# Peptides against a protein of PDB entry 7K3S: the designs that were tried, part 14

Target 1, 60 residues: chain A of PDB entry 7K3S
Amino acid sequence: MEELSGKPLSYAEKEKLKEKLAFLKKEYSRTLARLQRAKRAEKAKNSKKAIEDGVPQPEA

## One batch from the design tools (peptide; made by RFdiffusion4, then SolubleMPNN)

Design b1_p11_8_s3 (from b1_p11_8, 3 letters changed)
Fold by OpenDDE base, seed 4:
Structure b1_p11_8_s3 (fold): chain B 60 residues (1-60), chain A 11 residues (1-11)
Amino acid sequence: as target 1 above (60 residues)
Amino acid sequence: EEVEKLVKERE
């Protein structure tokens, strides 16, 4: 076990790391919401095509 | 941009 003999982080360094973490969490949440929206849109396109290819058009 | 700002303020 290499002891991480790093000097204890100052209060200012801890606050800067909290800010970086808050930013990263925000960008992660935005990216996840975009991915979930894209997957829902893809599923909705595939379900519309499966209905259109499965219904014989009534030739009048 | 915001991540690069947070990195450059450490040099």
Scores: peptide ipSAE 0.081, ipTM 0.714, DockQ to the pose 0.204
Fold by OpenDDE base, seed 2:
Structure b1_p11_8_s3 (fold): chain B 60 residues (1-60), chain A 11 residues (1-11)
Amino acid sequence: as target 1 above (60 residues)
Amino acid sequence: EEVEKLVKERE
């Protein structure tokens, strides 16, 4: 029997852990949304460069 | 910062 040798967390300690968890979930979701946006923006930039390198600019 | 504030309120 692994004695979970931790004093039972008080109500206040449990609420504080829930608040920390809610904050970390929010920051994770924000970071994931930034990463997904960056990946989409990189694809859009690479597609624009592939069009510009493939079209002979008309010499003026 | 906000996680660190939440940690410091326990000391």
Scores: peptide ipSAE 0.100, ipTM 0.727, DockQ to the pose 0.214
Fold by OpenDDE base, seed 1:
Structure b1_p11_8_s3 (fold): chain B 60 residues (1-60), chain A 11 residues (1-11)
Amino acid sequence: as target 1 above (60 residues)
Amino acid sequence: EEVEKLVKERE
């Protein structure tokens, strides 16, 4: 366990680290939502192709 | 950019 034998962070440095952490959490959540949307869109494309290749169109 | 702004305010 490396003891962080550094000077205790000032109040201002702690608040700045909290702000950085809040920003990173927001960007993580945004990226996760984009990834989940992309995976759903990929599944929807693959299901549309499976229906087009597997259902004989009713000849009218 | 936003993270870099937050880093630069320490100098």
Scores: peptide ipSAE 0.101, ipTM 0.725, DockQ to the pose 0.226
Fold by OpenDDE base, seed 3:
Structure b1_p11_8_s3 (fold): chain B 60 residues (1-60), chain A 11 residues (1-11)
Amino acid sequence: as target 1 above (60 residues)
Amino acid sequence: EEVEKLVKERE
C-alpha cells in the first residue's frame, strides 16, 4: 500500500472536505432526481404518442 | 459558484 505521504489534514481541512462532499452529494442527488423525472416524462410522452396514433382524429 | 467558494477558502 503506498502510504499517502501527505501531511495529515487539519481538523479545519477535514471539515471543509466534509462540506464539499455534502455539497457534491446534494448536487448528485438533485441531478439524479432530474434524470429520473426526465426518464418518466419521456415514458409519458411515448405513452401519449401511442394513444394519439391509436385515436382517429375526427375530420372536421 | 458554491464549489469555487469552497475551493477559494482553502488558499
Scores: peptide ipSAE 0.102, ipTM 0.729, DockQ to the pose 0.201

Design b1_p11_8_s4 (from b1_p11_8, 5 letters changed)
Fold by OpenDDE base, seed 4:
Structure b1_p11_8_s4 (fold): chain B 60 residues (1-60), chain A 11 residues (1-11)
Amino acid sequence: as target 1 above (60 residues)
Amino acid sequence: EEVKKLVEKRK
């Protein structure tokens, strides 16, 4: 186990890491919301096609 | 852009 013999982070370095983490969490949440919206839009397109093609929808 | 500003302020 290599000891991470890094100097203790200053208060200013810790605050800068908290800001980076807050930014990354915000961008993750935005990306997740876009992915969930895309999956819902795909399901809604597939349901319209399956109604048009006379295929019984699997119940939710 | 915000990520670039957070990296470039170290140079």
Scores: peptide ipSAE 0.055, ipTM 0.642, DockQ to the pose 0.158
Fold by OpenDDE base, seed 1:
Structure b1_p11_8_s4 (fold): chain B 60 residues (1-60), chain A 11 residues (1-11)
Amino acid sequence: as target 1 above (60 residues)
Amino acid sequence: EEVKKLVEKRK
């Protein structure tokens, strides 16, 4: 285990790291929500193709 | 851009 025997971070450096961590958590949550929407849209496209290939359209 | 602003406030 590398003991980071570096000088203790100043209060300002700790607050800057908290701000960076909050930003990264927000961007992670946005990316996760986009991925979940994309997976749902892919399932909806695949189900629409399976219905179109398996059900004779009622001719009007 | 926002990540760059968070880094650049150290100069």
Scores: peptide ipSAE 0.062, ipTM 0.652, DockQ to the pose 0.206
Fold by OpenDDE base, seed 2:
Structure b1_p11_8_s4 (fold): chain B 60 residues (1-60), chain A 11 residues (1-11)
Amino acid sequence: as target 1 above (60 residues)
Amino acid sequence: EEVKKLVEKRK
């Protein structure tokens, strides 16, 4: 029998854990949005390079 | 920073 000898968390400790969880969820969502934006920006840069390397620049 | 502030308020 593993005695889960965890003293019951006080109301204040539970609320503080909820606040920490809400903060971590917010930072996760911000990080995910940055990653998705970076991936889109990289694809857009690679597409511009592929167009520039495929068009003969008119010699002046 | 904000997570550190939430931990420091328990010491």
Scores: peptide ipSAE 0.063, ipTM 0.659, DockQ to the pose 0.204
Fold by OpenDDE base, seed 5:
Order: C-alpha cells, then structure tokens, then sequence
Structure b1_p11_8_s4 (fold): chain B 60 residues (1-60), chain A 11 residues (1-11)
C-alpha cells in the first residue's frame, strides 16, 4: 500500500480541491440528468410508436 | 475550461 503520506495540504490547496470537487459533482449531475432524460425520451418514443403500430404495451 | 482555470492559478 503506497502510504498517501504526502506533505499536509495548505489551506489554499484544500480550498482549491473543494472547488474542483464541487465542479466535478456539478458536471456529473448535469451529465446524469441528460442521460436519464434521454432514456425517458427513448422509452416515450418507443411507447408512442408501439401504440401507433397497434403493438400491445408491456404492462408496467 | 473551468478545470484548466483552476489548474493554471498555481503557476
């Protein structure tokens, strides 16, 4: 196990890591929301087509 | 871009 015995981070380095983490969390949440919206939109399109084509919807 | 700005402020 490589000991993470790096020099203690300064206050400024810790704040900079918090800013980076906040940014990464925001971009993750944005990407996840886009993915979930895309999947829901695909399901809704497939359901609309299956109704239009007279195919029985799989009951939920 | 924002991550690059956060890195460059250390030089």
Amino acid sequence: as target 1 above (60 residues)
Amino acid sequence: EEVKKLVEKRK
Scores: peptide ipSAE 0.065, ipTM 0.658, DockQ to the pose 0.200

## One batch from the design tools (peptide; made by RFdiffusion4, then SolubleMPNN)

Design b1_p12_1_s1 (from b1_p12_1, 4 letters changed)
Fold by OpenDDE base, seed 2:
Structure b1_p12_1_s1 (fold): chain B 60 residues (1-60), chain A 12 residues (1-12)
Amino acid sequence: as target 1 above (60 residues)
Amino acid sequence: EEEIKKFLEEER
């Protein structure tokens, strides 16, 4: 068993890691929101194209 | 973008 002989993180190191994690969560949420908007816009374009091409819309 | 650069630079 390799004891993970990592010295216990100082209080300051733990606070810096919390700030880093908060920042990464914010950027993840921003990126996810962009992806969701892009996917909705793509679906809307494909639906418009299917109407223009005379393809029957799948009834919901 | 500048906040990402600062975050990455503080890891060096």
Scores: peptide ipSAE 0.123, ipTM 0.753, DockQ to the pose 0.022
Fold by OpenDDE base, seed 3:
Structure b1_p12_1_s1 (fold): chain B 60 residues (1-60), chain A 12 residues (1-12)
Amino acid sequence: as target 1 above (60 residues)
Amino acid sequence: EEEIKKFLEEER
């Protein structure tokens, strides 16, 4: 087990890593929200299709 | 600061 005996990060390096981490967390949350919306949209399309396939369209 | 800006621009 190599001890992570790297030089202690400077204050500036720690703040840089916090900013990078905050950015990555934001992009992760944005991507997760997109995925969840897409999954809900597919469920809504499938439910509409099941209603349309179940109602005889009146021939005009 | 410029390295952070560069990192944030590369991730867009």
Scores: peptide ipSAE 0.151, ipTM 0.774, DockQ to the pose 0.024
Fold by OpenDDE base, seed 1:
Structure b1_p12_1_s1 (fold): chain B 60 residues (1-60), chain A 12 residues (1-12)
Amino acid sequence: as target 1 above (60 residues)
Amino acid sequence: EEEIKKFLEEER
């Protein structure tokens, strides 16, 4: 762990950190949207399978 | 963009 030299970040360093955080938030949001679509697709697949197999779904 | 990818790889 390099000591983050206790020097105040320059304006340029702060803008670079804001860009890094904006990128990370974008990739997080993309991954979250993919996960939510996958969960919805899995629920829809399980509901279809339970109708086909005659198994009662747990009501939500 | 590539510099941000490099930074995220160095933190991994």
Scores: peptide ipSAE 0.154, ipTM 0.773, DockQ to the pose 0.020
Fold by OpenDDE base, seed 4:
Structure b1_p12_1_s1 (fold): chain B 60 residues (1-60), chain A 12 residues (1-12)
Amino acid sequence: as target 1 above (60 residues)
Amino acid sequence: EEEIKKFLEEER
């Protein structure tokens, strides 16, 4: 680990950090979209099982 | 996937 001596970041270092942050935000959004799809798929599976088992569906 | 590997390598 290079000690971040309290020197102001160069223009190039700031642009590299912006690129890294943009990438992280993109992967975060992609992961959230996967989680939301998984949650919807789980709800749909549970609703199908509740019909098959003769259990009253919980109102949404 | 290769972009993720490059990102993680640049943080080390």
Scores: peptide ipSAE 0.136, ipTM 0.753, DockQ to the pose 0.020

Design b1_p12_1_s2 (from b1_p12_1, 6 letters changed)
Fold by OpenDDE base, seed 5:
Structure b1_p12_1_s2 (fold): chain B 60 residues (1-60), chain A 12 residues (1-12)
Amino acid sequence: as target 1 above (60 residues)
Amino acid sequence: KKEIEEFLEKEK
């Protein structure tokens, strides 16, 4: 076990880490929202295709 | 990408 004998983080180092974490959480949330929109668009495309393939084309 | 690079550069 390497003892993590690092000095306790200063107030400034803790605030810097909080800012980093807040930024990363924001970018994660933006990426997640894009992924969720893409999955909904794919499901909507597949549902539209299933309806179109289920309508008898009027024979000409 | 640019916002991450700008954030990392402000912290040097």
Scores: peptide ipSAE 0.087, ipTM 0.701, DockQ to the pose 0.022
Fold by OpenDDE base, seed 1:
Structure b1_p12_1_s2 (fold): chain B 60 residues (1-60), chain A 12 residues (1-12)
Amino acid sequence: as target 1 above (60 residues)
Amino acid sequence: KKEIEEFLEKEK
């Protein structure tokens, strides 16, 4: 196992990587929130269709 | 997309 003992990252390189990670976490969370909204909207459309196609109106 | 591209470009 060659330890790729890459040169220790400078303070500036570490801060840049923290900023990258913070940005990626934000965009990931935004994407997840969009996906969750889309799934909720799809479920809400399917529930409206299930009411329209799947309630035998009781003939009274 | 644009914000990601601008962020990645500022880092070259």
Scores: peptide ipSAE 0.087, ipTM 0.704, DockQ to the pose 0.021
Fold by OpenDDE base, seed 3:
Structure b1_p12_1_s2 (fold): chain B 60 residues (1-60), chain A 12 residues (1-12)
Amino acid sequence: as target 1 above (60 residues)
Amino acid sequence: KKEIEEFLEKEK
C-alpha cells in the first residue's frame, strides 16, 4: 500500500476541495437531468410516430 | 463550460 504520504491537506484546502466536489456534483446532476429529458423526449417522439403511423388520419 | 472554467480560474 503506497501510504498517501502527501502532506495532510490544510482545513482551507479541504474546504476548497469540498466546494469543487459540490460544484462538480451539481453540474453532473444538471447534465444527467438534461440527458434523461432528452431520452424521454425521444421516446415520446417515437411513441407519437408509432400512433401517427398506426392511425389512418380521417381526411377532413 | 464557461461557469466551470470561471470557477476553476477563481480557484488558482
Scores: peptide ipSAE 0.088, ipTM 0.706, DockQ to the pose 0.024
Fold by OpenDDE base, seed 2:
Structure b1_p12_1_s2 (fold): chain B 60 residues (1-60), chain A 12 residues (1-12)
Amino acid sequence: as target 1 above (60 residues)
Amino acid sequence: KKEIEEFLEKEK
């Protein structure tokens, strides 16, 4: 077993990594919320187009 | 992009 002989991270390095992780999680959550809004907007556009094209909407 | 660049700059 190769011992992961990485020098133990200092307290300051651990806090910096926690801050980076918190930022990345925040940006992920913002991106996910944008994606969910985009999917809802796409469904709403497709439903309008299906009504205009006389295509029966699939009943829910 | 700008928010990531500003975050990376504050951590130098």
Scores: peptide ipSAE 0.085, ipTM 0.702, DockQ to the pose 0.023

Design b1_p12_1_s3 (from b1_p12_1, 4 letters changed)
Fold by OpenDDE base, seed 2:
Structure b1_p12_1_s3 (fold): chain B 60 residues (1-60), chain A 12 residues (1-12)
Amino acid sequence: as target 1 above (60 residues)
Amino acid sequence: EEKIKEFLEKEK
């Protein structure tokens, strides 16, 4: 087993990595919420188009 | 990308 011979991270380096991770999680959550809104808006457009084109909507 | 750069710069 190669011991990961990386110098032990200082307390300050660990706190900086925690802050970076918290930021990335926040931006991920914002992006996911945007994607979910976009998917709902796309479904709403497709349903409106299917009604306009006289296509029977698939029953839920 | 710019927001990540701005975040990384505020911690220097």
Scores: peptide ipSAE 0.110, ipTM 0.738, DockQ to the pose 0.022
Fold by OpenDDE base, seed 5:
Structure b1_p12_1_s3 (fold): chain B 60 residues (1-60), chain A 12 residues (1-12)
Amino acid sequence: as target 1 above (60 residues)
Amino acid sequence: EEKIKEFLEKEK
């Protein structure tokens, strides 16, 4: 167990870390939403290409 | 990455 034998963070340092964490969570959520949109767009492009290439679509 | 660096630098 590494005892984090550091001086206790001041109130101001704790609030600054909360702001940094909130920013990181926002950028993570934005990146995840972008990835999900990209995956949906790729599926739509692949489906269009399979129709154009005469590949039978699996019936849903 | 750049936006995180900019945010961390503005807070110094």
Scores: peptide ipSAE 0.121, ipTM 0.743, DockQ to the pose 0.021
Fold by OpenDDE base, seed 1:
Structure b1_p12_1_s3 (fold): chain B 60 residues (1-60), chain A 12 residues (1-12)
Amino acid sequence: as target 1 above (60 residues)
Amino acid sequence: EEKIKEFLEKEK
């Protein structure tokens, strides 16, 4: 097992990587929430069309 | 990369 003898990251480099990872996690979560809203909006659009095409209005 | 740089420069 070759130990990847990469130079140990400085404290400042580790903190900068943590900040980058925190940012990426936030943007990932935002993107997932947007995707979930879009899927719900499409389902709501399709349900309105299914009601318009599939309910025989009771003739009163 | 630019968005990460812009984010990290706004926190200084």
Scores: peptide ipSAE 0.126, ipTM 0.754, DockQ to the pose 0.022
Fold by OpenDDE base, seed 3:
Structure b1_p12_1_s3 (fold): chain B 60 residues (1-60), chain A 12 residues (1-12)
Amino acid sequence: as target 1 above (60 residues)
Amino acid sequence: EEKIKEFLEKEK
């Protein structure tokens, strides 16, 4: 086990790292949610095209 | 990187 032989982080440094980690987790979750919405929207567009291509439009 | 810098600058 490599002892983390770094100088012990101060309380303030630990809190600052927790805040950085919380920010990164929030931005990650936001990005993941956007990606998941984009994937769902793409699937919904493909499903709409499959319905539109399968229904003969009655000529007006 | 820029958003992390902006976050760190708001904490000063």
Scores: peptide ipSAE 0.119, ipTM 0.742, DockQ to the pose 0.022

Design b1_p12_1_s4 (from b1_p12_1, 5 letters changed)
Fold by OpenDDE base, seed 3:
Structure b1_p12_1_s4 (fold): chain B 60 residues (1-60), chain A 12 residues (1-12)
Amino acid sequence: as target 1 above (60 residues)
Amino acid sequence: EEEIKKYLEEER
């Protein structure tokens, strides 16, 4: 077991790590929201296609 | 701070 014998992080190092972590959480949340939006958009396209395939277009 | 700003600018 390597003892985590690293010098205790300074206050400034801890604040820098908190800032990096807050940034990464923000980018993760943004990416997750994009993914969820894309998944909803694909479901909406598939539902529109099912409606278009189910309505006989009146021949013009 | 500047490294984080740089990373934020590269993703625009």
Scores: peptide ipSAE 0.125, ipTM 0.743, DockQ to the pose 0.031
Fold by OpenDDE base, seed 4:
Order: C-alpha cells, then sequence, then structure tokens
Structure b1_p12_1_s4 (fold): chain B 60 residues (1-60), chain A 12 residues (1-12)
C-alpha cells in the first residue's frame, strides 16, 4: 500500500490524471456501443428463428 | 495515449 501522501497533486500530475480519465471514458463508450450492437444482433437472430420455426419449410 | 494504454493493461 503506497501511503496516500496527503500532498496536493502538482499541475502536471492533475493533467496526467485528466488524460487517463479521458482515455477510460473513450474505452467505456466504445465498449458500451459494442454491447448495444451485440444486443441488437441477438434480437435480430431471435426474430429470424421465430419466423423459420413458424413456417413449414416446403420439402423439396 | 499509448503510455496510458500500457499503464491500463499492466493494472489488469
Amino acid sequence: as target 1 above (60 residues)
Amino acid sequence: EEEIKKYLEEER
């Protein structure tokens, strides 16, 4: 455990933490967009299966 | 940016 040195962060340390936070927010937004796309793709697969199971395929 | 990616990969 590094002691939380109660020293106020320098300007440079604060700017580095802001940069880290901005990067994390960007990666969070990217991950959320992927999750939303995956949920939409799952719904589209389930709707196609429900149509296929409800229509007797004409035996060729 | 790349230094921050490396740091976040090492903390995982």
Scores: peptide ipSAE 0.158, ipTM 0.763, DockQ to the pose 0.023
Fold by OpenDDE base, seed 1:
Structure b1_p12_1_s4 (fold): chain B 60 residues (1-60), chain A 12 residues (1-12)
Amino acid sequence: as target 1 above (60 residues)
Amino acid sequence: EEEIKKYLEEER
């Protein structure tokens, strides 16, 4: 077992890491929602092209 | 908050 020979984080360092983690979780969720919207928009563009090309849309 | 934004900008 490697002794985690790191100095114990101060209270201030722990609170700063919690703040960083909360921010990163928020930005991750925002980025994931953007990616999901982009994928839906891409599908909608491909569906419009398939209608213009006379390809029957699968009923949703 | 601003210091966290700065840190995340420096890693790009």
Scores: peptide ipSAE 0.155, ipTM 0.762, DockQ to the pose 0.025
Fold by OpenDDE base, seed 2:
Formats: C-alpha cells, structure tokens, sequence
Structure b1_p12_1_s4 (fold): chain B 60 residues (1-60), chain A 12 residues (1-12)
C-alpha cells in the first residue's frame, strides 16, 4: 500500500482535478451516446432483416 | 482543455 501520505492538494490542484473530471464525464457521455446509437442501428438492421426474411418479429 | 487532452494521451 503506497501510503496516501502525499501533501494535501492545493486549491489550484483541486480545481485542475475538477476540470479533468468534468472533461472525462463529458467524453464518457459522448461515448455512451455513440454506443446507444450503434445498438439502435443494429436493432433496426436486425428488424429489417427479419421482415425481409419473412420471420415473425417478436412483438415488443 | 488541450492540457487535459495531452494528459489523457500520455496515460494510454
């Protein structure tokens, strides 16, 4: 266990960490939105294929 | 912002 015995972060270091965290949350949200669009696109392709192949779609 | 992008590239 590396001791958390580091000097207390300055006000400026804490603000810099808050900025980094806000940026990471923004990039996470952007990535999540891309994933959700991709999942919807795959569902739409599978649904189109099931209609074209004459397979009964499971009623949602 | 650019410093944060640089930091995230160095951590990869």
Amino acid sequence: as target 1 above (60 residues)
Amino acid sequence: EEEIKKYLEEER
Scores: peptide ipSAE 0.154, ipTM 0.762, DockQ to the pose 0.022

Design b1_p12_2_s1
Fold by OpenDDE base, seed 2:
Structure b1_p12_2_s1 (fold): chain B 60 residues (1-60), chain A 12 residues (1-12)
Amino acid sequence: as target 1 above (60 residues)
Amino acid sequence: EEEEKEKEKEEE
């Protein structure tokens, strides 16, 4: 395994990478929360349609 | 205290 003998990162470079990682984690969490909300809204639309069409909803 | 010692190394 070639050890990536890259130059040691400076303190400032490490802090900048920590900041970028914190930002990416925050945006990931926001996107995940939006996706979960969208899936709940889709399930709620499909449930209303299935009741209107007289189709028995699968009990959870 | 560690953050202050690392700023001193960037000015040298």
Scores: peptide ipSAE 0.025, ipTM 0.561, DockQ to the pose 0.000
Fold by OpenDDE base, seed 4:
Structure b1_p12_2_s1 (fold): chain B 60 residues (1-60), chain A 12 residues (1-12)
Amino acid sequence: as target 1 above (60 residues)
Amino acid sequence: EEEEKEKEKEEE
């Protein structure tokens, strides 16, 4: 496992790493947007339940 | 153009 720690990356290796990084950034952004949507949907459900149950909504 | 100049450096 020692042959990778001292050679400069080739152009083709750098491009593959750029592609992998771009893919990971896209999947991160997609996951973050899903999480934010889920949190907003949960807040909206809790708001609707608190009105139905006659409980004063805590201002966030 | 920048990708073509970086390929020429891998053949030297």
Scores: peptide ipSAE 0.026, ipTM 0.568, DockQ to the pose 0.000
Fold by OpenDDE base, seed 3:
Structure b1_p12_2_s1 (fold): chain B 60 residues (1-60), chain A 12 residues (1-12)
Amino acid sequence: as target 1 above (60 residues)
Amino acid sequence: EEEEKEKEKEEE
């Protein structure tokens, strides 16, 4: 195990890293939710089109 | 309280 042989982070540096991590987690979650919404919207469009085209929907 | 104790250790 490489000991993290860096200088100990100050309290202010640790809090700044916690804030950055919280921000990145929030933006990740927002991006993931957008991607999941886009995939659901695409599936819903494809399902609507397949119903309109008379194609049997595969039961999910 | 934990925040204040960690600041007090940085001033020593």
Scores: peptide ipSAE 0.027, ipTM 0.573, DockQ to the pose 0.000
Fold by OpenDDE base, seed 5:
Structure b1_p12_2_s1 (fold): chain B 60 residues (1-60), chain A 12 residues (1-12)
Amino acid sequence: as target 1 above (60 residues)
Amino acid sequence: EEEEKEKEKEEE
């Protein structure tokens, strides 16, 4: 068990960590939204290619 | 409410 024998964080250090956490959560959500858009765009390209290559699309 | 109690401890 590593004793986290660190000095208690000052109020200012805690606020700076809250700001960093809020920023990281925002960048995570932005990156996730970008990934989801990319996956949808890839599926749309692959479906167009499968129609061009004569592969039967599974009807939804 | 938690932010106001932490400011009162830094002035003592």
Scores: peptide ipSAE 0.025, ipTM 0.558, DockQ to the pose 0.000

Design b1_p12_2_s2
Fold by OpenDDE base, seed 5:
Structure b1_p12_2_s2 (fold): chain B 60 residues (1-60), chain A 12 residues (1-12)
Amino acid sequence: as target 1 above (60 residues)
Amino acid sequence: EKEEKEKKEKEK
């Protein structure tokens, strides 16, 4: 059991940590949205390439 | 509301 025997954080330190957490959550959401767009763009490129290479597309 | 009371107690 690591005793977090650190001095109690000041109000200002707690607010600064809340701001950092809000920033990190925003950057996470932005990165996730970018990843989802990249996966959709990759699927679209692979579908185009499979048509050009004469591979039967699985009908949806 | 509870966080605003803790701010006023440290400014005295």
Scores: peptide ipSAE 0.023, ipTM 0.535, DockQ to the pose 0.000
Fold by OpenDDE base, seed 1:
Structure b1_p12_2_s2 (fold): chain B 60 residues (1-60), chain A 12 residues (1-12)
Amino acid sequence: as target 1 above (60 residues)
Amino acid sequence: EKEEKEKKEKEK
């Protein structure tokens, strides 16, 4: 086990890592919101199509 | 301006 006891990060390096983490969290949340919107739109499309085709949708 | 002051305080 090589202890990667890397040199203590400077203040500037820590702030740069916080900024990168905040950016990644924002992009992750944006991607999740897009995915959830797409799934809701697909469910709404499938529900509309099932009403048109006379097929009972499973209530979930 | 606050961030530059905190940077100068850790460089002393």
Scores: peptide ipSAE 0.022, ipTM 0.538, DockQ to the pose 0.000
Fold by OpenDDE base, seed 2:
Structure b1_p12_2_s2 (fold): chain B 60 residues (1-60), chain A 12 residues (1-12)
Amino acid sequence: as target 1 above (60 residues)
Amino acid sequence: EKEEKEKKEKEK
């Protein structure tokens, strides 16, 4: 196993990686919240359509 | 303020 004997990251490089990680975590959380909202909106559309078509909704 | 002082001390 080649040890990735990469040069030790400088303090500035470590802080830049922490900032990038914080940004990616924030964008992930925003995307997850959008996905959850979209799934709730889709369920609400499908529920309205099932009532109009006279189909019994599966009880939760 | 404390984080900016630590950045300036490591750049010297």
Scores: peptide ipSAE 0.021, ipTM 0.510, DockQ to the pose 0.000
Fold by OpenDDE base, seed 4:
Structure b1_p12_2_s2 (fold): chain B 60 residues (1-60), chain A 12 residues (1-12)
Amino acid sequence: as target 1 above (60 residues)
Amino acid sequence: EKEEKEKKEKEK
């Protein structure tokens, strides 16, 4: 378990890690935006059903 | 431009 703690990362390795981190941040933001859109769409569907079924809307 | 200059300086 001792080979990972002693070598300074080269410039090229640091740039590859920055690129990977930028990619992961972009995919995280895309996934979060999808999740937020899905939750809003679910709330809008439940709101429409509650009006159709004559049930009082729970205030959020 | 600054990142390209830093890349060329580390390749010498």
Scores: peptide ipSAE 0.021, ipTM 0.515, DockQ to the pose 0.000

